# Ledger of designs, part 120: peptides against a protein of PDB entry 8PQO

Target 1, 252 residues: chain A of PDB entry 8PQO
Amino acid sequence: VLLKEYRVILPVSVDEYQVGQLYSVAEASKNETGGGEGVEVLVNEPYEKDGEKGQYTHKIYHLQSKVPTFVRMLAPEGALNIHEKAWNAYPYCRTVITNEYMKEDFLIKIETWHKPDLGTQENVHKLEPEAWKHVEAVYIDIADRSQVLSKDYKAEEDPAKFKSIKTGRGPLGPNWKQELVNQKDCPYMCAYKLVTVKFKWWGLQNKVENFIHKQERRLFTNFHRQLFCWLDKWVDLTMDDIRRMEEETKRQ

## One batch from the design tools (peptide; made by RFdiffusion4, then SolubleMPNN)

Design b1_p19_5_s3 (from b1_p19_5, 9 letters changed)
Fold by OpenDDE base, seed 5:
Structure b1_p19_5_s3 (fold): chain B 252 residues (1-252), chain A 19 residues (1-19)
Amino acid sequence: as target 1 above (252 residues)
Amino acid sequence: SMELYFTIANLTVTYYHLY
């Protein structure tokens, strides 16, 4: 088991992020080939547990059409079906990812707190001390080009070049986080994403767990660079606007 | 390959889990 807490600092408010995240997910999904194809929604309902109130979703991702033919032909039964259970109680979210074939030998859990700070809180997820001491804190700087793979880099999604016309935020220089503290007009937040990865198969545990973390970090980095650079597209939208957009997308 | 499998799986799941 490998745990890392990714801290993504953004020059947006927690309330803004709720809209921006939903918009950016939808926008990014449109840009991906196949979009939501192969996604089966089993459950989508409100939940209440231990004072936590939100929306629960259970989805199955059928990856058969997304992998090369030779992978599909060699994959064991159930290996290409990914189950995602998600509890969305924004500003808290939890997602648990499992696989039908690997069963208990595979787990990805992502727990996120969105806080109006600069990533300074320790153990925001309230782990036991023994567990917390094994968690690596990883800071993602969306302005740092060195954290982006060359193949992923797009100039139009570079926070170091982008300036929001609607808000005046950006471009983000090397010391943007320090400068942000002194700017009363610019909100900020941190997404604390505790990622737990388990791959129990002997001999491959460390390699696969580290690989998955590397991919998660890459995805978080790219996504939040997009989210910020798309600020002018979503900053004036309301949650009702987002819901309408989602419904319109479902009808197409 | 297993590497390709996990790459595709993570890419697909990550965007939808953020929703």
Scores: peptide ipSAE 0.035, ipTM 0.717, DockQ to the pose 0.084
Fold by OpenDDE base, seed 1:
Structure b1_p19_5_s3 (fold): chain B 252 residues (1-252), chain A 19 residues (1-19)
Amino acid sequence: as target 1 above (252 residues)
Amino acid sequence: SMELYFTIANLTVTYYHLY
């Protein structure tokens, strides 16, 4: 088991981020050809548990069409079905990813707190001390080009070049986080994303767990660069606007 | 998310190439 807490600092408010995240997810989905294929939504309903209230979703990602034919032919039953259970009680979110074949030997858990700070809180997820001391804190700087793979880089999604017309935010210079403290009119937040990865397979545990973390970090970096650079597209949207876009995306 | 879905798909492909 490998735990890392990714801290993503953004020059947006916690309230703004709720809209921006939903918009950016929807937009990213549209940009992926065939992205909706193989996704089955089993549950999408409100929930209440232990004082936590939000929206619960259970999705199955059927990967049969996403892998080479020889993989599909050799894959054990259930190996290409990924279950995603998500509890969205914003500003708290939890996602649990499992696989029918691997059962208890595979787990990706992503727990996120969105806080109006600069990523300075320790153990925001309230882990036991023994567990917390083994968590690596990883800061993601959306303005740092060195954290972006060359193949992922797009100039139109570079926070160091983007200037929001509607809000005046950006571009983000090398010291933008420190300068943000003195900008009273610019909101900021941190997404504290505790990622737990378990891959219990002989000889592959460390390799796969580290690989998954590398991919998650890449995903978080690229996604939040997009979210910020799309600020002018979503900052004035309402939740009703977001719901309409989600419905339109489902129809495509 | 869809991006996460593709990440998992890539992982799956990589894993089964080890056979």
Scores: peptide ipSAE 0.033, ipTM 0.709, DockQ to the pose 0.347
Fold by OpenDDE base, seed 3:
Structure b1_p19_5_s3 (fold): chain B 252 residues (1-252), chain A 19 residues (1-19)
Amino acid sequence: as target 1 above (252 residues)
Amino acid sequence: SMELYFTIANLTVTYYHLY
């Protein structure tokens, strides 16, 4: 088991981020080849537990059409079915990813707190001390080009180049976070993303777990760079606007 | 298969945030 807490600081408010995240997910999805093909929604309902109220979703990603033919041919039964269970109680979110074949031997859990700070809180997810001492805190700087793979880089999604017309935020220079502290009119937040990866396979556990973390970090980095650079597209939208857009998309 | 699991991992990460 390998745990890391990714801290993504953004020059947006927690309330703004709720809209921006939903918009950016939808936008990124449109840009992804294959779309929603192979996604089965089993459950989509409200939930309430221990004062936490939100939306629960259970999806199955059928990857048979997404992998190369030789992989599909060699994959054990159930190996290409990924289950995603998500509890969205913004500003808290939890996602649990499992696989039918690997069962308890495979787990990706992503728990996110969105806080109006600069990523300074320790153990925001309230882990036991013994567990917390083994968690690596990883700061993602969306303005740092060196954290982006060349193949992922797009100039129009570079926070170091983007300036929001509507808000005046950006571009984000090398010391943008420190400068942000002195900008009372610019909101900020941190997404604390505790990622738990379990891959129980003798000889490959550490390799695969580290690989998954590397991919998660890559995804978080790229996504939040997009989110910021798309600020002018979503900052004036309300949650009602987002909901309406989602409903309209479902009808298409 | 190592290749299989790497593929699953990549796709899982992608799907998590896109859907």
Scores: peptide ipSAE 0.034, ipTM 0.712, DockQ to the pose 0.070; fails the geometry check
Fold by OpenDDE base, seed 2:
Structure b1_p19_5_s3 (fold): chain B 252 residues (1-252), chain A 19 residues (1-19)
Amino acid sequence: as target 1 above (252 residues)
Amino acid sequence: SMELYFTIANLTVTYYHLY
């Protein structure tokens, strides 16, 4: 089991981020080839549990059409079915990813708190001390070009070049986070993403767990660079506007 | 196989955030 807490600081408010996140997910989905093929929604309903109130979703990702033929032919039954259970109670979110074949030997859990700070809170997810001491805190700087793979880099998604016309935010220089506290009119937040990865397979556990974390970090980095650079597209949208966009995306 | 699960891991990460 490998735990890391990714802290993504953004020059947006917690309330703005709710809109921006949903917009950016919908927009990114439109930009991907293959659409939502192979996604089965089993449950999509409101929930209330332990004072947490939000939306619960259970989806199955059937990956048979997404992998090479030789992988599909050699994969054990159930190995290409991924279950995603998500509890969305913004500003808190939890996602649990499992696999039918691996059962208890595979888990990806992503728990996110969105806080109006600069990523300075320790153990925001309230882990036991014994567990927390094993968590690596990883800061993602959306303006840091060195954190982006060359193949992922796009100039139009570079926070160090982007200037928001509607808000005046950006471009983000090397010391943007330190300077942010002096910009009284610019809101800020941190997404604290605790990622738990379990891959219990002899000889491959550490390699696969580290690989999954590397991919998660890559995804978080690219996504939040997009979210910021698309600020002018979503900052004036309402939640109703976002819901319409989500419905349109699901139909593609 | 190692190749299989690396592929699954990569796809899982993508699907989680896009769908």
Scores: peptide ipSAE 0.034, ipTM 0.709, DockQ to the pose 0.070

Design b1_p19_5_s4 (from b1_p19_5, 12 letters changed)
Fold by OpenDDE base, seed 1:
Structure b1_p19_5_s4 (fold): chain B 252 residues (1-252), chain A 19 residues (1-19)
Amino acid sequence: as target 1 above (252 residues)
Amino acid sequence: SMELYKLIADLVVNNYLKF
């Protein structure tokens, strides 16, 4: 098991981020080939548990159409079905990813707190001290070009170049986080993303767990660079606007 | 997310290709 807490600082408020995240997820999904093909939504309903209220979703990602034919033919039963259970109680979210074949030997858990700070809180997810001491804190700087793979880099999604016309935010210089403290009119937040990865296959555990973390970091970096650079597209939208957009997308 | 789905799919494909 490998745990890392990714801390993504953004020059947006917690309330703004709720809209921006949903918009950016929808937009990113449109850019992916095949869209929602192979996604089965089993459950999408409100939940209440231990004082937490939100939306619960259970989705199955059927990978049969996403893998080569020979892989499909050789894959064990259930190996190409990925289950995603998500509890969205913004500003808290939890996602649990499992596989029917791997069962308890595979887990990706992503727990996110969105806080109006600069990523300075320790153990925001309230882990036991013994567990917390093994968590690596990883700061993601969306303005740092060195954290972006060359193949992922787009100039139009570079926070160091982007200037929001609607808000005046950006471009983000090398010391933008320190400067943000002195900008009383610019909101900021941190997404604390605790990622737990378990992959219990002999000889592959450490390699795969580290690989998954590397991909998660890459995903978080690229996604939040997009989210910020798309600020002018979503900052004036309401949650009702987002819901309408989601409904329209479902009808297509 | 769809991006995460793609990454998981890539992981699965890469894992099976090693066998």
Scores: peptide ipSAE 0.034, ipTM 0.702, DockQ to the pose 0.358
Fold by OpenDDE base, seed 3:
Structure b1_p19_5_s4 (fold): chain B 252 residues (1-252), chain A 19 residues (1-19)
Amino acid sequence: as target 1 above (252 residues)
Amino acid sequence: SMELYKLIADLVVNNYLKF
């Protein structure tokens, strides 16, 4: 098991982020090949647990059409079915990813707290001390080009070049986080993403767990760079606007 | 496959859509 807490600081408020995240996910999904093909929604309902109120979703991703034919033919039964259970109680979110074939030997869990701070809270997810001492805190700087793979880099998604017309935020220079403290008119938040990866396969555990973390970090980095650079597209939208857009998309 | 794990990681982004 490998745990890392990714801390993503953004020059947006927690309330703004709720809109921006949903918009950016929708926009990014349009650019992905295959879209919702092979996605089965088993459950989509409100939940209440331990004072947490939100939306629970259970989806199955059937990857048979998304992998090469030879992989599909050789894959054990259930190996290409990924279950995603998600609890969305913004500003808290939890996602659990499992696989039918691997059962308890495979787990990706992502727990996110969105806080109006600069990533200074320790153990925001309230882990036991013994568990917390094994968690690596990883700061993602969306303005740091060195954290972006060349193949992922787009100038229009570079926070170090982007200037928001609507808000005046950006571009984010090398010291943008330090400067943010002195900019009382600019909101800020941190997404604390505790990622738990378990891959129990002899000889491959560390390699696969580290690989998954590397991909998650890459994903979080690119996504939040997009989110910020798309600020002018979503900052004036309300949650009701987002809900309407989602409903319209479902009808297409 | 390594590509499959990349796909799984990408699916995490899609989860943030409130359906």
Scores: peptide ipSAE 0.035, ipTM 0.712, DockQ to the pose 0.052
Fold by OpenDDE base, seed 5:
Structure b1_p19_5_s4 (fold): chain B 252 residues (1-252), chain A 19 residues (1-19)
Amino acid sequence: as target 1 above (252 residues)
Amino acid sequence: SMELYKLIADLVVNNYLKF
């Protein structure tokens, strides 16, 4: 098991991020080939548990059409079915990914707290001390080009070049986080993403767990660079606007 | 396959962020 807490600082408010996240996911998904093909929604309902109120979703991703033929031919029964259970109680979110074939031997869990700070809180997910001492804190700086792979880099998604016309935020220089503290009119937040990866196959555990973390970090970095650079597209939208957009997308 | 795990990771992130 490998745990890392990714801390993504953004020059947006927690409330703004709720809109921006949903917009950016929708926008990014439009650019992906194959969209929602092979996605089965089993459950989508409100939940309330231990004072947490939100939306619960259970989806199955059938990856048979997404993998090369040789992988599909060699894959055991259930190996290409991925279950995603998600609890969205923004500003808290949790997603649990499992696989039918690997059962308890495979887990990806992502727990996120969105806080109005600069990533300074320790153990925001309230882990036991023994567990917390094994968590690596990883700061993602969306302005740091060195954290972006050359193949992923787009100038239009570079926070160091972007300036929001609507908000005046950006471009984000090397010391943008320190400068942000002095900007009374610019909100900020941190997404604390505790990622738990378990891959209990002997000989491959460390390699696979590290690989998954590497991919998660890459995706978080790219996504939040997009989110910021698309600020002018979503900052004036409401949650109702987002819901309408999602409904319209489902009808296409 | 590393490619399979990459796909899984992509799906996780995309859907986690959507919710």
Scores: peptide ipSAE 0.037, ipTM 0.718, DockQ to the pose 0.059; fails the geometry check
Fold by OpenDDE base, seed 2:
Structure b1_p19_5_s4 (fold): chain B 252 residues (1-252), chain A 19 residues (1-19)
Amino acid sequence: as target 1 above (252 residues)
Amino acid sequence: SMELYKLIADLVVNNYLKF
């Protein structure tokens, strides 16, 4: 098991981020080839538990069409079915990813708190001390080009070049986080993303767990660079606007 | 979720290629 807490600081408010996240997820989904192909939605319903209110989703990702033929032919039953259970109770979110074949031997859990700070809180997910001491805190700087793979880099998604017309935010220089505290009119937040990865296969555990974390970090980096650079597209939208957009997309 | 789906797909493919 490998745990890391990714801390993504953004020059947006927690309330703004809720809109921006939903917009950016929708936009990213549109840009993906075969968007929605092989995705089965089993459950999509509101939930309430222990004072937590939100939306619960259970999806199955059928990867049979996403892998080479030889992989599909050799894959055991259930090996290419990924289950995603998600609890969205913003500003708290939890996602649990499992596989039918690997059962208890495979787990990806992503728990996110969105806080109006600069990533300075320790153990925001309230882990036991013994567990917390094994968590690596990883800061993601969306303005740091060195954290972006060349193949992922787009100039239009570079926070170091982007200037928001609507808000005046950006471009983000090397010391943008330090300068942010002096900008009374610029909101900020941190997404604390605790990622738990378990891959219990002899000889491959560390390799696969590290690989998954590498991919998660890559995803978080690219996504939040997009979110910021798309600020002018979503900052004036309301949650009702987002809901309308989602409903319109479902009808197509 | 779609980006995550892609990463999961890549993970699965890479795992089977390494076995």
Scores: peptide ipSAE 0.033, ipTM 0.698, DockQ to the pose 0.345

Design b1_p19_6_s1 (from b1_p19_6, 7 letters changed)
Fold by OpenDDE base, seed 4:
Structure b1_p19_6_s1 (fold): chain B 252 residues (1-252), chain A 19 residues (1-19)
Amino acid sequence: as target 1 above (252 residues)
Amino acid sequence: SYLSELYFTVANLAVLAGL
């Protein structure tokens, strides 16, 4: 098991982020080849647990059409079905990813708190001290070009170049986080993403767990660069606007 | 492995969709 807490600082408010996240997810999904092909929604309902109120979703990603024929033929039953269970109670979110074949031997858990700070809180997810001492804190700087793979880099998604016309935010220079503290009118937040990865196969555990973390970091970096650079597209939208856009997309 | 990369891609999409 490998745990890391990714801390993503953004020059947006917690309330703004809720809209921006949903917008950016929708846009990112449109840009992916195949879109929602092979996605089965089993459950989508409100939940309430221990004072936490939100939306619970259970989705299955069927990968049979996305793998070569020989892989499909050799794959054990359930090996190409990925289950995602998500509890969305913004500003808290939890996602659990499992596989039917690997069962308890495979787990990706992502727990996120969105806080109006600069990533300075320790153990925001309230782990036991013994567990917390094994968590690596990883800061993601959306303005740092060195954290972006060359193949992922797009100039239109570079926070160091982007200037928001609607808000005046950006471009983000090397010391943007420090400068933000002095700008009383600019909101900021941190997404604290505790990622737990378990891959219990003898001889492959560390390799696969580290690989998954590398990919998660890459995803979080690229996504939040997009989210910020798309600020002018979503900052004036309401949650009702987002819901309408999602409904329109489902009808197409 | 190819399978691990595929799982990651799906997981990434799932994580994004669940956010």
Scores: peptide ipSAE 0.036, ipTM 0.728, DockQ to the pose 0.086; fails the geometry check
Fold by OpenDDE base, seed 5:
Structure b1_p19_6_s1 (fold): chain B 252 residues (1-252), chain A 19 residues (1-19)
Amino acid sequence: as target 1 above (252 residues)
Amino acid sequence: SYLSELYFTVANLAVLAGL
């Protein structure tokens, strides 16, 4: 098991981020060809548990059409079915990813708190001290070009070049986080993303767990760069606007 | 939830292709 807490600081408010995240996910999904193919929604319902109230979703990702033919032919039954269970209670979110074939030998859990701070809280997910001491805190700086793979880099998605016309935020220089403290009119938040990866196959555990974390970091980095650089597209939208857009997309 | 589709596609397909 490998745990890392990714801390993504953004020059947006927690309330703004809720809109921006939903918009950016929808936009990113449009850019992926066949994004809806092979996705089965089993459950989508409200939930209430231990004072947590939100929306619960259970989806199955059928990967048969997305893998090479030889992988599909050799894959055991259930190996290409990924289950995603998500509890969306913004500003808290939990996602659990499992595989039918691997059962308890495979787990990806992503727990996110969105807080109006600069990533300074320790153990925001309230882990036991013994567990917390094994968690690596990883700061993602959306302005740091060195954290972006060359193949992922787009100039129009570079926070170091982007300036929001609507808000005046950006561009983000090398010391933008330190300078943010002096900008009383600029909101800020941190997404604390505790990622738990378990892959219980002897000889492959560390390799796969580290690989998954590398991909998660890449995803979080690219996504939040997009979210910020798309600020002018979503900052004036309300949650009602987002809901309307989602309903319109479902009808097409 | 929303990040999961991108997450799953990149992470799991890459792992499966590497096995």
Scores: peptide ipSAE 0.038, ipTM 0.741, DockQ to the pose 0.248; fails the geometry check
Fold by OpenDDE base, seed 2:
Structure b1_p19_6_s1 (fold): chain B 252 residues (1-252), chain A 19 residues (1-19)
Amino acid sequence: as target 1 above (252 residues)
Amino acid sequence: SYLSELYFTVANLAVLAGL
């Protein structure tokens, strides 16, 4: 098991982020190859648990069409079915990813708190001290080009180049986080993403767990760079606007 | 590995779709 807490600081408010995230997810999903194909939604309902209120979703990703024929032929039953259970109670979110074949030997859990701070809170997910001491805190700087793979880099998604016309935010210089503290008119937040990865396969555990974390970090970095650079597209939208857009997309 | 990359891709999509 490998745990890391990714802290993504953004020059947006927690309330703004809710809109921006949903917009950016929808936009990114449209741009991703094979997005939505082979997805079965089993459950999509409101939930209440221990004072937490939100939306619960259970999706199955059927990967049979996403893998080469030889992999499909050799894959054990259930190995190509990925289950995603998500509890969306913004500003708290939890996603649990499992596989039918691997059962308890495979887990990806992503728990996110969105806080109006600069990533200064320790153990925001309230882990036991023994567990928390094993968590690596990883700061993602969306303005740091060195954290972006060359193949992922797009100039139009570079926070160090982008300036919002609607808000005046950006571009984000090398010391943007420090400068932000002195800008009373610019909101800020941190997404604290605790990622738990378990891949219990003898000889491959550490390799796969580290690989998954590397990919998660890559995803979080690219996504939040997009979210910020798309600020002018979503900052004036309401949650009702987003819901309408989502419903329109589902009908297409 | 190829399988790990596939799982990661699905996880990435799932994370984005679930948020």
Scores: peptide ipSAE 0.036, ipTM 0.731, DockQ to the pose 0.076; fails the geometry check
Fold by OpenDDE base, seed 3:
Structure b1_p19_6_s1 (fold): chain B 252 residues (1-252), chain A 19 residues (1-19)
Amino acid sequence: as target 1 above (252 residues)
Amino acid sequence: SYLSELYFTVANLAVLAGL
């Protein structure tokens, strides 16, 4: 098991981020080829547990159409089905990803708190001290080009070049986080993403777990760069606007 | 492996959709 807490600081408020995230997820999903193919929604309902209120979703991603025929033919039963269970109680969110074939030997869990701070809180997910001491804190700087793979880099998604017309935020220079403290009119937040990865296969555990974390970090980096650079597209939207957009997308 | 990359791509999309 490998745990890392990714801290993504953004020059947006927690309330703004809720809209921006939903917009950016929808936009990113549209840009992915075959993103909707093979997705089965089993459950989509409100939940309430231990004072937490939100939306619970259970989805199955069927990968049979996304792999070569020979892989599909040789794959064990359930090996190409990924289950995603998500509890969205913004500003808290939890996602659990499992595989039917791997069962308890494979787990990706992402637990996120969105806080109106600069990533300074320790153990925001309230882990036991013994568990917390094994968590690596990883700061993601969306303005740092060195954290972006060359193949992922797009100038139109570079926070160091983007200037929001609607808000005046950006471009984000090398010291943007320090400068933000002195900018009373610019909100900020941190997404604390505790990522738990379990891949219990002897000899491959560390390699696969580290690989998954590398991919998650890459995803979080690129996504939040997009989210910020798309600020002018979503900052004037309300949650009601997002809900209408989601409903319209479901009807198409 | 190609399979692992596909799993992680789907997982990434799932994570984004779940947030």
Scores: peptide ipSAE 0.036, ipTM 0.732, DockQ to the pose 0.096; fails the geometry check

